# Peptides against a protein of PDB entry 3MAZ: the designs that were tried, part 88

Target 1, 99 residues: chain A of PDB entry 3MAZ
Amino acid sequence: VLNPMPACFYTVSRKEATEMLQKNPSLGNMILRPGSDSRNYSITIRQEIDIPRIKHYKVMSVGQNYTIELEKPVTLPNLFSVIDYFVKETRGNLRPFIC
Target 2, 99 residues: chain A of PDB entry 3MAZ as posed
Amino acid sequence: VLNPMPACFYTVSRKEATEMLQKNPSLGNMILRPGSDSRNYSITIRQEIDIPRIKHYKVMSVGQNYTIELEKPVTLPNLFSVIDYFVKETRGNLRPFIA

## One batch from the design tools (peptide; made by RFdiffusion4, then SolubleMPNN)

Design b2_p25_6_s4
Fold by OpenDDE base, seed 2:
Structure b2_p25_6_s4 (fold): chain B 99 residues (1-99), chain A 25 residues (1-25)
Amino acid sequence: as target 1 above (99 residues)
Amino acid sequence: EEEEKEKKEKEEEEEKEKRRKELLL
């Protein structure tokens, strides 16, 4: 049992997340999922700007915060803020997958 | 001081654009 999670959080594998995004692109293009480690997460995105592209980001639990593994890592206080970051930085191109 | 501010704002916008592009495929 996890504490309240973002609506786009699903207990799915990398493969399952990819399939979810491919099957229902109208529901959103971003999934938060468990990482390989207990308190780590991953974000899977699927964008169709030119051609469908999939990318995975690491979200590392660091103390009470979360760090998105980017060229310049971004640390945020919670997973909701992590999702908001992806939405905001992409000016709404990324949208949480809601089903 | 104004030139330094403008330079900083430009660098910040360039970095913001870089972050945006990293998240766009």
Scores: peptide ipSAE 0.576, ipTM 0.865, DockQ to the pose 0.583
Fold by OpenDDE base, seed 1:
Structure b2_p25_6_s4 (fold): chain B 99 residues (1-99), chain A 25 residues (1-25)
Amino acid sequence: as target 1 above (99 residues)
Amino acid sequence: EEEEKEKKEKEEEEEKEKRRKELLL
C-alpha cells in the first residue's frame, strides 16, 4: 500500500526538478522527488533571497521514519512531516511547489 | 533549576537557528 504523497512530490530527476522550479517560481520553491534508491527521496529547493540558489537534500528511509540528511540529522514519521519541517524551520520561506 | 532551564532553552534556540540557516541559502 503506497501511502499518500505530499502535493509537492513529483517523479522527476534532479535536472527536471531544477527546471520546474526555475520555470514557475510563483508556484513554490520546494520539490520532493525520488532519490537514488527506490525507498529514498531528495528535496530540491530554489531560494531567491538575493540571487537564485539551488540546493538538494537527501531524505533517507529509516524503518518507518524518514531522516533528513543535515549536519544534525532530523528524523520524522512521514514525508508530510518532512515537508512541514522545511516550511516551519524556514518560517515560510520554503513553500511546496504546487502545479 | 531555573538557570539550567534557561541554559537549555538558549541551547535549543541556538540549535533551531543553526537548522534554519542550513535550510536558507
Scores: peptide ipSAE 0.579, ipTM 0.865, DockQ to the pose 0.541
Fold by OpenDDE base, seed 5:
Structure b2_p25_6_s4 (fold): chain B 99 residues (1-99), chain A 25 residues (1-25)
Amino acid sequence: as target 1 above (99 residues)
Amino acid sequence: EEEEKEKKEKEEEEEKEKRRKELLL
């Protein structure tokens, strides 16, 4: 059993995450999922600002912290803080996918 | 001091806007 994870965490592939977000956009637009390596993750988002767009971000485990792979990388203490960062920086445009 | 503060606040807002765009696009 995994330690407590954010509510938008799902053990899904990149393809499955995309399909989930496309099928039920009203439930949220952000999914946390496993990366290719242990303790690494990816975030899949779906925005409909102009047209539907899918983007993926890397969340790398670095020691006890997590680094979001951005132009200027952001390091946070846990995955909950990572999700909160995406919500806050987008002023609530990004919302965790909850089903 | 006020002019340096205003310049810093502007740079911080510009950086915040860049981060916002990277996450939305």
Scores: peptide ipSAE 0.578, ipTM 0.865, DockQ to the pose 0.628
Fold by OpenDDE base, seed 3:
Parts: C-alpha cells; sequence; structure tokens
Structure b2_p25_6_s4 (fold): chain B 99 residues (1-99), chain A 25 residues (1-25)
C-alpha cells in the first residue's frame, strides 16, 4: 500500500503519461509515475513554449529522501517537495497535471 | 570585497538559470 502521494501521481507508463499530457494540456503539464520494477519514480513533462516537447526525469529513493537525477542532483525529503521544486524552479511554467 | 561578492552573485544566477533551463527543455 502506497503512502499519500502528490495529486499529479498516476500509476501509468511513460507512453500513457505522454498521451495524458498531450490530450489535456489545460489540466497541467507534469506527471509523477512509477519507475520500472523499482521503488523509484519518474517525472514526465510536456513543454509548449515553441513546439511541444516531452522530457522525463528520474526520481531516486535514497534512504528516507528522494534525489532528482540532474546534472547537479537535488535531494528532497518527500515526493510533494519534488513536485514543488519543479514548479518553483520553472517559475510556475511546470504545473502538476490534475484530472 | 564588493567585486568578489558581485562575481559570486553572478555565478550563482548563472547556475540557477542553467538549472531552470534543464527543467524546461
Amino acid sequence: as target 1 above (99 residues)
Amino acid sequence: EEEEKEKKEKEEEEEKEKRRKELLL
């Protein structure tokens, strides 16, 4: 049983997450999803600044915290903080997908 | 001292902008 998860968490594949974001861009542009056969997660985003672009990030479970796999990795205490980081660092360009 | 502070602030803003771009593209 999973603990409470962010509202943009869905038990979907990479492909399904991409389709959700493409079909309903007004609901948000960021999805949290399970990692493949692991306790880790992935973030899928859809940017539409010039042309639609899809990108994926790894979120690794490290002890009691989570590390976003970036050039300089960022460690945060929970998945809610991970979502908040993506929103804040992009000045609200990224928004959690809420359906 | 002020020139060293201004240099560090500029380097920090450049790193912050790099992180922002990594999350957008």
Scores: peptide ipSAE 0.576, ipTM 0.866, DockQ to the pose 0.602

Design b2_p25_7_s2
Fold by OpenDDE base, seed 3:
Structure b2_p25_7_s2 (fold): chain B 99 residues (1-99), chain A 25 residues (1-25)
Amino acid sequence: as target 1 above (99 residues)
Amino acid sequence: MSDLEEIGEAVRKREEEEERRRKEE
């Protein structure tokens, strides 16, 4: 049995993720997707607090943890915590894309 | 300040402005 993934995880490309977020902004503005490596991931966000901005973040698998590639990298125990971090740090502005 | 922190700060500022406006009404 495979471990569950966050609800905002989709097996999509960077381009597809961007299109999903642009098409249905009411469903959320954050997508978790596969990275170039099977054990790594990327997060695509669509922030429009001022103007629409698409950004991508690397989530690197390090041992049994995950490190978000930020100015100051943040390491968390699982992908659910990673999603939670994005939500909390942005005070709820970022929400997982659920369709 | 990270990208995420910048978003958070912007949200905080808006919340403070909204709260101020509610108190003035």
Scores: peptide ipSAE 0.523, ipTM 0.825, DockQ to the pose 0.964
Fold by OpenDDE base, seed 4:
Structure b2_p25_7_s2 (fold): chain B 99 residues (1-99), chain A 25 residues (1-25)
Amino acid sequence: as target 1 above (99 residues)
Amino acid sequence: MSDLEEIGEAVRKREEEEERRRKEE
């Protein structure tokens, strides 16, 4: 049995994630998706504070934790915490995409 | 400053500007 995943997790490609966020921005602007490796993930966001910007972040599985690949890497205990970090750091600007 | 931190700061700045504008009306 697989552990529960965040609601914004979708088994989609980088391109598909971008299209999802562009088509329905009212549903959220952040998607968690499979990374290049089996145990790694990526987060795609569509930020539009000024102009629409698509960005991707690597979430590396390290032991039992996850490290967000930022200028200063952040390590968190689970994927739910990773999503929470993105929401909190952006003061609620980033919201999980729920279709 | 990280990308996420920059987004957070932009949000904060916007909120402060809106509050300032409201007080000046």
Scores: peptide ipSAE 0.521, ipTM 0.825, DockQ to the pose 0.932
Fold by OpenDDE base, seed 1:
Structure b2_p25_7_s2 (fold): chain B 99 residues (1-99), chain A 25 residues (1-25)
Amino acid sequence: as target 1 above (99 residues)
Amino acid sequence: MSDLEEIGEAVRKREEEEERRRKEE
């Protein structure tokens, strides 16, 4: 049994996540999904400040925390904090995809 | 800067530009 997950979490592949974001951009532009490893995750975003751009980020489980794989890695206590970081760092440009 | 930071800066610049334009009207 998994602990509560962020609302933008979906058990989808990289390809499926991309298609979801492209199909319904009004519902949000950020999806959290399972990573290649059992306890890791990935975040897919569709940013369109200029033109639509798809990017993927690794979220690694480290002990009881999570590390976002950025130029300078950021470690946070839970996945909710990870989502919050993406929203705040982009000044609200990134929003969780909610069906 | 990081990808996320770049997005944030782009948003900030747009907001600043829009605010400037409104003040001039």
Scores: peptide ipSAE 0.516, ipTM 0.822, DockQ to the pose 0.954
Fold by OpenDDE base, seed 5:
Structure b2_p25_7_s2 (fold): chain B 99 residues (1-99), chain A 25 residues (1-25)
Amino acid sequence: as target 1 above (99 residues)
Amino acid sequence: MSDLEEIGEAVRKREEEEERRRKEE
């Protein structure tokens, strides 16, 4: 049984994630999705501070933790913490996509 | 700065500008 996942987790492809964020920006601008590997994930964001920009980030499963592939990688204990990090680091600009 | 830090700074600057504007009204 899979542990509870963040509300913004969807079993979608990179393309589908992009389409979701573009179609309904009012519902949020960040989604968590499966990565290319079974235990890894990716985060897709649609940032609109200046112009619409789609970016993807790798969230690598490392032991019992997760590492966000940033300029300076950040390791956190669970996916909820990962989502929280994205929200807090961007001062609430990034918000989980809730459909 | 990382992508996330850059976003955070942009938000901060926006908030500061909005606050300044409100104080002038």
Scores: peptide ipSAE 0.518, ipTM 0.823, DockQ to the pose 0.935

Design b2_p25_7_s4
Fold by OpenDDE base, seed 5:
Structure b2_p25_7_s4 (fold): chain B 99 residues (1-99), chain A 25 residues (1-25)
Amino acid sequence: as target 1 above (99 residues)
Amino acid sequence: MSDLEEIGKAMEEKEERKREEELEE
């Protein structure tokens, strides 16, 4: 049994996450989903600057923490903190997809 | 991967431009 997950977590594939974000952009632009490996996750975001752009980030489970694969990796204690980090670092421009 | 701060800035700047365009209408 897993602990509560962030509201933007969905058991969807990379493709499905992309489709969700492009279909209902008003509901948010960030989804947390299972990674290809068990216990790991991925963050899928959708930006619309010039054209729609989809980006994916790895969230690696390391011990009891999680490391976001960025230029400078960031390690956080839980997935809620991971989501919070994405929101804060983008000054609120990334928002969890809620439906 | 992509720098989150840069992502935020780019998105914010676009939104600001959109608001400015709306005011000019």
Scores: peptide ipSAE 0.516, ipTM 0.825, DockQ to the pose 0.430
Fold by OpenDDE base, seed 2:
Formats: C-alpha cells, structure tokens, sequence
Structure b2_p25_7_s4 (fold): chain B 99 residues (1-99), chain A 25 residues (1-25)
C-alpha cells in the first residue's frame, strides 16, 4: 500500500507535466511526478515572467527522507514537506497544480 | 538549478507590475 501523496502528484511524464501546466495555468504551476529511477521524483514548475519557462528539479529519495537537488541541496522528511518548501521559498508564487 | 527564492521574487515582481498596470486602467 502506497503512502498518501501530495495533491499535486501525478503519474505523468516530463512532457505531459509541461503540457498540463501550459494548458491550465489557473490550476497551479507546480507538479510532482515520478522520476526516472524508482523511489525518486521530479518537480516541474512553470514560470511566466516575460515568456513561459519550464524548470525541473530532482527529488531524490535518501533513506526515509527526500533531498531536493538545488544549488544548495535541501533534505526534508516527506513529499508534503517538499511541496511546502517550494511554496514557502517562493513566497507562495509557486502553487501546487490541483486538477 | 535556479534559486527558488529568486524565482519567487521574480514572479512576485511581475504580479506587482500587473497590479500597477491595472490601477492605471
């Protein structure tokens, strides 16, 4: 049995995530999705400043925690905390995509 | 990877500009 996942988690590919964010920007601009490796994930975000910009971040499963692959890696206890981190660090400008 | 704080700052600044533009209308 899988543990509960954040609402913005979708079993989609990098391409599909990008399309989802582009199609319905009002629903959010951040998606959590499966990574290429088992137990790892990726976060896709869409910024729209001058032009739409898509960025992807690796979320690596490390023991019972998760490490966000940033310039300065951040380790958190669960995926909910990972999503919360993205929201807080961007002062709420990144919002989980809720379909 | 880009710094999240910088990303948020850029997005916030854009929203602020939009609000200002709306007030001008």
Amino acid sequence: as target 1 above (99 residues)
Amino acid sequence: MSDLEEIGKAMEEKEERKREEELEE
Scores: peptide ipSAE 0.519, ipTM 0.826, DockQ to the pose 0.433
Fold by OpenDDE base, seed 1:
Structure b2_p25_7_s4 (fold): chain B 99 residues (1-99), chain A 25 residues (1-25)
Amino acid sequence: as target 1 above (99 residues)
Amino acid sequence: MSDLEEIGKAMEEKEERKREEELEE
């Protein structure tokens, strides 16, 4: 049993996450899910500009913190902060998927 | 700008255009 997780966390695969976002875009466009490695996670987002585009980001567990794998990696204290970072950096255009 | 900043900018610009078009109708 893990500590409390963000509301957009789901124990789903990359494929399932993509399908969830495509099926109900009104519920949000960002999902946090288990990564391929233990204690690591991945974030799947659905960007819809000209056409729907799916992107995935690695969130690596480093000690007691988490590092978002970006061009310039960002380390945060918990997964809630990770989700907040994605929301803030996109000026609120990315929203956690809530169902 | 970062990948996330670019994503946000692109999505925001699209929404802004949609709002403007809706107001003109």
Scores: peptide ipSAE 0.522, ipTM 0.829, DockQ to the pose 0.409
Fold by OpenDDE base, seed 3:
Structure b2_p25_7_s4 (fold): chain B 99 residues (1-99), chain A 25 residues (1-25)
Amino acid sequence: as target 1 above (99 residues)
Amino acid sequence: MSDLEEIGKAMEEKEERKREEELEE
């Protein structure tokens, strides 16, 4: 059984993700991408207030769940929930990059 | 506030300013 991935998931590097967000900011400002390990991921976001700021977050696979590496780590059941968390915590200001 | 909350707040404040500018036009 193949489970779908969030729409903002792309098999890209940290650098490529940054370039994607910079090139088409109207398409979103958040990308989910593969981490260094097979079952881990990273989220790259781009906020543009005074200047463009890129931030990366680790999403570690822990058992059947995922833990977002924040000051206070958050564990969620799937990657869709992870994306939703980023959207909700930022009150909708982070939007999944859809191209 | 968490890092994400701060990010959201900062971005929202900018959007509010942008909307205000649009209303003035």
Scores: peptide ipSAE 0.517, ipTM 0.829, DockQ to the pose 0.449

Design b2_p25_8_s2 (from b2_p25_8, 10 letters changed)
Fold by OpenDDE base, seed 4:
Structure b2_p25_8_s2 (fold): chain B 99 residues (1-99), chain A 25 residues (1-25)
Amino acid sequence: as target 1 above (99 residues)
Amino acid sequence: EEEEEREKREREELLKLFERWKDTL
C-alpha cells in the first residue's frame, strides 16, 4: 500500500509516460512513475524551450528520503518535495502532468 | 528591450540547466 502520492504520479511505463506527455502537452510536462522492481521511481519530463525533448531521471529511495540522481544528487524528504524541486529549479517551466 | 533581454537570459539559463541535467535512464 502506498501513502498519498503526488498528483502527477501514474503507474505507467517509460514509453507510456512519453506518449502521455506528447499527446497532451497542455496538461503538464512532468510525470512521476514507478521505477524497476524496487521502492524507486523515475521522473519523465518533456521540455520544449527549443525543440521537444524527453528526459528521464532516477529517484532513488534512500532510507526515509529520496535522492534525485543528478550530477549533483539532491536528497529530499518525500516525493512531493521531489516534484516541488523540479518546479522550483525550472521556475515553473516544469509543471506536473494532471489529467 | 530590457524585458526582451531578461527573457533571453532566462531562456538561456533554463536551456543550460536542462543540458546539465543529463538523462539518467
Scores: peptide ipSAE 0.589, ipTM 0.873, DockQ to the pose 0.917
Fold by OpenDDE base, seed 1:
Structure b2_p25_8_s2 (fold): chain B 99 residues (1-99), chain A 25 residues (1-25)
Amino acid sequence: as target 1 above (99 residues)
Amino acid sequence: EEEEEREKREREELLKLFERWKDTL
C-alpha cells in the first residue's frame, strides 16, 4: 500500500523525467520518481539560472525516514518534506512539476 | 538598487548551491 505521494511524483525513468522537464519547463522543474530499488526514489531537477542543467539525486529510505544523497546528506521524515526541502533551499527556484 | 543587488546575491548563492549539490552519475 502506497500512501499519498507528492504531486510531482511520476512512475518514470531517469530519461523520461529529463524529457518531461525539457519539454514543458513552464510546468515545473522538479520530478520525484522511483529508484532502482524498492522504497528508494530519485529526484530529477532542471535548473536554468545560468544554462539549463539536469541533475539527479538519490533519495534513500532509512528506517521511517528518507535521506537525500547530497554532499552533506539530509534526512527528512517523508517525501513531502523532501520536495519542500528542495523548494525552500532554492527559495522557490525549484518547483514541483505538475502536469 | 537595493532589491537589484539582493537579487544578484540570491542568484549567486543559488548558483553556488547547485554547484555544491553534486548529482549522482
Scores: peptide ipSAE 0.588, ipTM 0.874, DockQ to the pose 0.809
Fold by OpenDDE base, seed 5:
Structure b2_p25_8_s2 (fold): chain B 99 residues (1-99), chain A 25 residues (1-25)
Amino acid sequence: as target 1 above (99 residues)
Amino acid sequence: EEEEEREKREREELLKLFERWKDTL
């Protein structure tokens, strides 16, 4: 049983996440999904500032925290903060996918 | 006028942000 997860968390593959975002862009453009193991995750986004683009980011478990694999890695205390980071940094361009 | 310029700047900054956020997978 998983502890409470962000609303945009889905137990889906990279492919499925991409399909979800493409099929229903009005529901949001950011999905959190399982990574390579039980403590790692991935973020899939579909941004369409100019043209639709799919990107993926690793969210690695580091001790009790999580590190987003960006050009300058960002370490945060929980997955909710990870989602918040993406929303905040993009000033709302990224929105959690809610279906 | 100021609104249009603001929107333009925000768009440009956002584009730059996503460019920096290169796909790590």
Scores: peptide ipSAE 0.576, ipTM 0.869, DockQ to the pose 0.919
Fold by OpenDDE base, seed 3:
Structure b2_p25_8_s2 (fold): chain B 99 residues (1-99), chain A 25 residues (1-25)
Amino acid sequence: as target 1 above (99 residues)
Amino acid sequence: EEEEEREKREREELLKLFERWKDTL
C-alpha cells in the first residue's frame, strides 16, 4: 500500500492521462501517474500557451528522494514537492488535475 | 504599454521554459 499521494495522482496510463486532460481542461492540466517501474512515476501536462501541447516527464525514485528527469535534473524530498515544483516554476500555469 | 510588455515577457519566458523541459522518450 502506498503512502498518501498528491491529489492529482491517478492510476492511469499515458494515453488515459492525455484523454483526461483533453476532456476536462477546467479541472487542471497536470497529472501524476505510475511509471513503468514499481517506484517510479511520470508527470503528464497539457499546456495551452500557444496551442494545446502534451508532454511527459519521468520522476525517478532515488533513495528517499525523487528526481525529475529534466535537462537539469531536479531532486526533491517527496511527490508533493514534485507537484509544487511544477506549479511554482510555471507561476501557476500548471495546475494539478482535481476530480 | 508597460502592462502589455510585462505580459509578453512572461509568456515568452514560459514558452522558453517548456521548450527546455524535454519530453520523456
Scores: peptide ipSAE 0.588, ipTM 0.872, DockQ to the pose 0.825

Design b2_p25_8_s3 (from b2_p25_8, 7 letters changed)
Fold by OpenDDE base, seed 5:
Structure b2_p25_8_s3 (fold): chain B 99 residues (1-99), chain A 25 residues (1-25)
Amino acid sequence: as target 1 above (99 residues)
Amino acid sequence: SEEEEKKEKELKELKELFDAWKDTE
């Protein structure tokens, strides 16, 4: 049994996550989902500063922490912190998708 | 206005941040 997950976590595929964000952009633009075939996760975002762009980021489970795979990797203690990181770094531009 | 300049600057910085966050999956 998994511990509590962030509200924007959904057991969906990359394609489905993209469709969710495109269909209801007012509900948020960031989704946390299971990795392709592992204990790891992925973050899918839909950013539209100029034109809509979909991007995906690996969130690797490392020991008891999680590392966001970026140019400069960021390691955090839990998935809630991972979501918080994206929200804070973008000063609220990224918002967890809630439906 | 100063308000518009601040928002423009923030938007520019945000765009640069997103550009730096390249797709890793």
Scores: peptide ipSAE 0.579, ipTM 0.870, DockQ to the pose 0.919
Fold by OpenDDE base, seed 2:
Structure b2_p25_8_s3 (fold): chain B 99 residues (1-99), chain A 25 residues (1-25)
Amino acid sequence: as target 1 above (99 residues)
Amino acid sequence: SEEEEKKEKELKELKELFDAWKDTE
């Protein structure tokens, strides 16, 4: 049993996440999903500034924190902060996908 | 307009941010 997870967390595959975002863009454009290994996750986003584009980012469990695998890695205390980071950095462009 | 300029600037910055965020694929 996992601790409380962000509302945009879904136990879906990369492909399924992509489909979810494409089919219901009005519900949000960011999904948190299980990664390749336990305690690791992935963020799937669908941005459409010019044309729709899907991107995926690894969120690695490091100690008691999580690190977003970006060019300049960002380490945060929990997954909620990870979601918040993406929302804030994009000034609200990215929004958690809520069914 | 100034407001449009601001919006355009923000959009540009956002685009640059996304471009910088290379995905893991």
Scores: peptide ipSAE 0.544, ipTM 0.853, DockQ to the pose 0.893
Fold by OpenDDE base, seed 1:
Order: structure tokens, then C-alpha cells, then sequence
Structure b2_p25_8_s3 (fold): chain B 99 residues (1-99), chain A 25 residues (1-25)
């Protein structure tokens, strides 16, 4: 049984996520998707502060927590916190993609 | 205005944040 997932979670590939964000930017600019490995995930964002840019970040399952793979890794207790982190750090610039 | 200056500063910081977030794909 899988625990509740964030609303912006979609079982899509990197390419599909990119296309979703580009196709409907008004619905949000951040997607959580399955990683290449089980229990791991990836965050795909489409920021357009200057020009549209797509970036991807690995979210690794570590024990009972999750670590966002950044230069300075960030470990959080659940995927909801991961989404919250991106929203808060960007002061709302990043918004979960809600279809 | 002061508001515009604040928003401009926030935008700058946001840009720097995104640049710091290396794409790990």
C-alpha cells in the first residue's frame, strides 16, 4: 500500500513531465515523478524568471526520509515536505502542477 | 519605489538560488 502522494505527483517520464509543464504553464511549474530507481523520485521544474528553463533534481530515499540531491543536500521527512521546501525557498515562485 | 526595489532584490536572490540549484537530472 502506497502512502498518500503530493498532488503534483505524476507517473510520467522526464520528457513527459517537461512537456506537461511547457504545455500548461498556468497549472504550475513543478512536478514530482518516479525516479529511475524504486523508492526514489525526481523533481522537474520549469522556471521562467528570465527565459524558460527546465531543471531536474533527484530526490533519494534515505532510510525513512528523503534527500534532495543539491550541492548542499536537504533531508526531509516526507515528499510533502519536499514540495513545501521548493515552494518556500522560492517564496512561491515554484508552484505544484495541478491538473 | 521602495516596493519595486524590494521586488527587484527578491528577483535577484531568486535568480541566484536557481543558478545555485545544479540540475542533477
Amino acid sequence: as target 1 above (99 residues)
Amino acid sequence: SEEEEKKEKELKELKELFDAWKDTE
Scores: peptide ipSAE 0.542, ipTM 0.854, DockQ to the pose 0.894
Fold by OpenDDE base, seed 3:
Structure b2_p25_8_s3 (fold): chain B 99 residues (1-99), chain A 25 residues (1-25)
Amino acid sequence: as target 1 above (99 residues)
Amino acid sequence: SEEEEKKEKELKELKELFDAWKDTE
């Protein structure tokens, strides 16, 4: 039985994710996408507090958990928690992109 | 106003947080 993926997960490239976020910012500003490996992922966010800025973060599968690659790595139990982390840390500024 | 001041402060903190999240991919 396969587990469901977060609603903001899309099988898109870095470039495509960027374009999606730029085209429809009202639909959200955060996308989860496949990484280099089948078990790894990447988060693409678009923030425009002052000027539009796009960043990408590696989400590594470690055991049964996931680690967001940051200066101070954050390890979480599942991908839903990864999305939740970004939402909570930004107090809702970051929102999952929902088509 | 107080409300506007609070929003500005929160925005500043948010910006700092975002800047701290260095692109790692």
Scores: peptide ipSAE 0.568, ipTM 0.865, DockQ to the pose 0.921

Design b2_p25_8_s4 (from b2_p25_8, 7 letters changed)
Fold by OpenDDE base, seed 4:
Structure b2_p25_8_s4 (fold): chain B 99 residues (1-99), chain A 25 residues (1-25)
Amino acid sequence: as target 1 above (99 residues)
Amino acid sequence: EEEKKKEEEEKKELLELFERWKDTE
């Protein structure tokens, strides 16, 4: 049904995503999942620089682009770019969860 | 010593980044 999606995309809930990241941290610490709304998504991350912390970010579908709901909104052309943004901004600290 | 200092600075910057990226969902 859906066009090719990032490898870290899973049709899971916020709770399930959190559990996945907690159970297998060696597989990555970032998941892309369906948002509550129609064509929107959410990013769930589990960073553990000091202590494990779970965060969720809204990714809104705007026209043919996607906007990450951050202090300074970031608009990108596709979901692959969204994942790349998180990886690059954190200099590799965030890695797509691959299982 | 220098490498450790660099690592700590990077850690600090990353922590600051995550603090700025408040949970928005």
Scores: peptide ipSAE 0.581, ipTM 0.865, DockQ to the pose 0.934
Fold by OpenDDE base, seed 2:
Structure b2_p25_8_s4 (fold): chain B 99 residues (1-99), chain A 25 residues (1-25)
Amino acid sequence: as target 1 above (99 residues)
Amino acid sequence: EEEKKKEEEEKKELLELFERWKDTE
């Protein structure tokens, strides 16, 4: 049993996440999913500012924090903050996928 | 139009942001 997770967390694969975002873009464009390793995660986004683009980012569990593997790594205290970071940095362009 | 110009600038900035955020998988 996991601790409370962000609403956009789904136990899906990379492919499944991509399909979810493509099929129902009105529900959001960002999914948090399990990574290949225990306690690690991945963020899948689908932006369509110019053309639809799918990207994936690693969220590594480091100690009691999480580090988003971006150009410049970003360390945050919890997964809710990770989601918030993506929302804020994109000024709301990224929105958590909510079924 | 100033508002439309601002939207285009924000769009450009956002695209640049996403380009910097390279796919890590």
Scores: peptide ipSAE 0.583, ipTM 0.867, DockQ to the pose 0.952
Fold by OpenDDE base, seed 3:
Structure b2_p25_8_s4 (fold): chain B 99 residues (1-99), chain A 25 residues (1-25)
Amino acid sequence: as target 1 above (99 residues)
Amino acid sequence: EEEKKKEEEEKKELLELFERWKDTE
Protein backbone atom coordinates (compact mmCIF):
# COMPACT_ATOMS: atom_id res chain seq x y z
CA VAL B 1 0.00 0.00 0.00
CA LEU B 2 1.48 3.30 -1.15
CA ASN B 3 0.11 6.71 -0.27
CA PRO B 4 0.30 9.65 -2.68
CA MET B 5 2.70 12.47 -1.98
CA PRO B 6 2.12 16.21 -2.35
CA ALA B 7 2.88 17.60 -5.81
CA CYS B 8 5.75 19.65 -4.41
CA PHE B 9 7.55 16.60 -3.07
CA TYR B 10 10.90 15.90 -4.72
CA THR B 11 13.62 13.44 -3.79
CA VAL B 12 16.26 16.14 -3.62
CA SER B 13 18.85 17.34 -1.13
CA ARG B 14 18.76 20.61 0.77
CA LYS B 15 21.18 22.10 -1.73
CA GLU B 16 19.26 20.90 -4.76
CA ALA B 17 15.99 22.21 -3.35
CA THR B 18 17.56 25.62 -2.82
CA GLU B 19 18.85 25.67 -6.38
CA MET B 20 15.48 24.64 -7.80
CA LEU B 21 13.70 27.45 -6.00
CA GLN B 22 16.32 30.00 -7.02
CA LYS B 23 16.36 29.01 -10.68
CA ASN B 24 12.60 29.01 -11.23
CA PRO B 25 10.87 31.19 -8.62
CA SER B 26 7.82 31.51 -10.88
CA LEU B 27 7.06 27.81 -10.41
CA GLY B 28 6.63 28.14 -6.67
CA ASN B 29 8.66 28.78 -3.55
CA MET B 30 8.10 25.70 -1.39
CA ILE B 31 9.49 22.17 -1.67
CA LEU B 32 8.93 19.08 0.43
CA ARG B 33 11.89 16.71 0.48
CA PRO B 34 13.24 13.66 2.30
CA GLY B 35 14.64 14.24 5.75
CA SER B 36 17.54 12.57 7.49
CA ASP B 37 15.37 9.58 8.34
CA SER B 38 13.21 7.60 5.95
CA ARG B 39 9.99 8.66 7.66
CA ASN B 40 10.96 12.28 8.25
CA TYR B 41 10.83 15.16 5.79
CA SER B 42 11.96 18.73 5.40
CA ILE B 43 10.37 21.83 3.94
CA THR B 44 12.49 24.31 2.04
CA ILE B 45 11.02 27.73 1.34
CA ARG B 46 12.24 30.79 -0.49
CA GLN B 47 10.56 34.06 0.40
CA GLU B 48 11.45 37.26 -1.40
CA ILE B 49 9.23 39.86 0.23
CA ASP B 50 12.19 42.07 1.02
CA ILE B 51 15.27 40.12 -0.02
CA PRO B 52 15.50 36.46 -1.01
CA ARG B 53 15.68 34.23 2.05
CA ILE B 54 15.94 30.45 2.19
CA LYS B 55 14.74 28.53 5.22
CA HIS B 56 14.36 24.87 6.08
CA TYR B 57 12.02 23.19 8.53
CA LYS B 58 11.85 19.65 9.82
CA VAL B 59 8.67 17.67 9.45
CA MET B 60 8.83 14.84 11.93
CA SER B 61 6.79 11.69 11.61
CA VAL B 62 5.01 11.15 14.92
CA GLY B 63 2.82 8.09 14.98
CA GLN B 64 0.41 8.52 12.10
CA ASN B 65 0.77 12.30 12.13
CA TYR B 66 3.43 14.85 11.26
CA THR B 67 4.83 17.66 13.35
CA ILE B 68 6.34 20.77 11.78
CA GLU B 69 9.25 22.07 13.81
CA LEU B 70 8.30 25.72 14.16
CA GLU B 71 8.34 28.26 16.99
CA LYS B 72 5.31 26.42 18.25
CA PRO B 73 5.19 22.86 16.89
CA VAL B 74 2.26 22.14 14.60
CA THR B 75 0.91 18.61 14.35
CA LEU B 76 -1.09 17.61 11.30
CA PRO B 77 -2.65 14.36 10.03
CA ASN B 78 -0.79 14.09 6.71
CA LEU B 79 1.74 15.71 4.41
CA PHE B 80 -0.95 17.35 2.31
CA SER B 81 -2.10 19.17 5.44
CA VAL B 82 1.49 20.21 6.09
CA ILE B 83 1.67 21.89 2.70
CA ASP B 84 -1.77 23.40 3.19
CA TYR B 85 -0.67 24.84 6.52
CA PHE B 86 2.20 26.75 4.97
CA VAL B 87 -0.01 28.05 2.17
CA LYS B 88 -2.81 29.19 4.48
CA GLU B 89 -0.63 30.68 7.20
CA THR B 90 1.10 32.84 4.61
CA ARG B 91 -2.18 33.69 2.89
CA GLY B 92 -0.92 32.24 -0.34
CA ASN B 93 2.54 33.77 -0.32
CA LEU B 94 4.03 30.31 -0.13
CA ARG B 95 3.08 28.15 -3.09
CA PRO B 96 4.12 24.56 -3.81
CA PHE B 97 6.87 24.28 -6.40
CA ILE B 98 5.42 22.58 -9.45
CA CYS B 99 7.50 21.67 -12.51
CA GLU A 1 -4.98 54.02 -1.77
CA GLU A 2 -6.44 52.22 1.21
CA GLU A 3 -5.96 48.97 -0.67
CA LYS A 4 -2.27 49.69 -1.03
CA LYS A 5 -2.18 50.47 2.67
CA LYS A 6 -3.69 47.10 3.52
CA GLU A 7 -1.26 45.43 1.14
CA GLU A 8 1.62 47.03 2.97
CA GLU A 9 0.22 45.97 6.32
CA GLU A 10 -0.20 42.39 5.16
CA LYS A 11 3.35 42.47 3.84
CA LYS A 12 4.57 43.60 7.24
CA GLU A 13 2.61 40.89 9.04
CA LEU A 14 3.99 38.27 6.68
CA LEU A 15 7.54 39.42 7.28
CA GLU A 16 6.94 39.15 11.01
CA LEU A 17 5.60 35.64 10.54
CA PHE A 18 8.71 34.55 8.67
CA GLU A 19 10.87 36.07 11.37
CA ARG A 20 9.13 33.91 13.95
CA TRP A 21 9.61 30.83 11.80
CA LYS A 22 13.23 30.15 12.67
CA ASP A 23 15.23 27.74 10.55
CA THR A 24 14.94 24.56 12.57
CA GLU A 25 16.51 21.90 10.37
Scores: peptide ipSAE 0.583, ipTM 0.867, DockQ to the pose 0.938
Fold by OpenDDE base, seed 1:
Structure b2_p25_8_s4 (fold): chain B 99 residues (1-99), chain A 25 residues (1-25)
Amino acid sequence: as target 1 above (99 residues)
Amino acid sequence: EEEKKKEEEEKKELLELFERWKDTE
């Protein structure tokens, strides 16, 4: 049992997350899921500005914070902030998948 | 027309952003 998690968090694999986003794009295009390590996570997105593109980003648990593995790593205090970061940076293009 | 231009610019910026956000998995 985990502490409160973002609404777009699902205990699914990379493959399952991809399928979820592809099957129901109207429900959102961003999923937070467990990473290879129990304390780490991954973000799967499916943007379709030009053509559908699926990408995955590692969210590493570092101390009491989380670091998004991007070209320039971004460290945030919690997973909710991680989701918020993706939403704000894309000005709403990325939306949490709510099933 | 101005609205359309703004939309295209935003689209371009987003595409550039996603390109910088390289797949890390």
Scores: peptide ipSAE 0.582, ipTM 0.866, DockQ to the pose 0.931

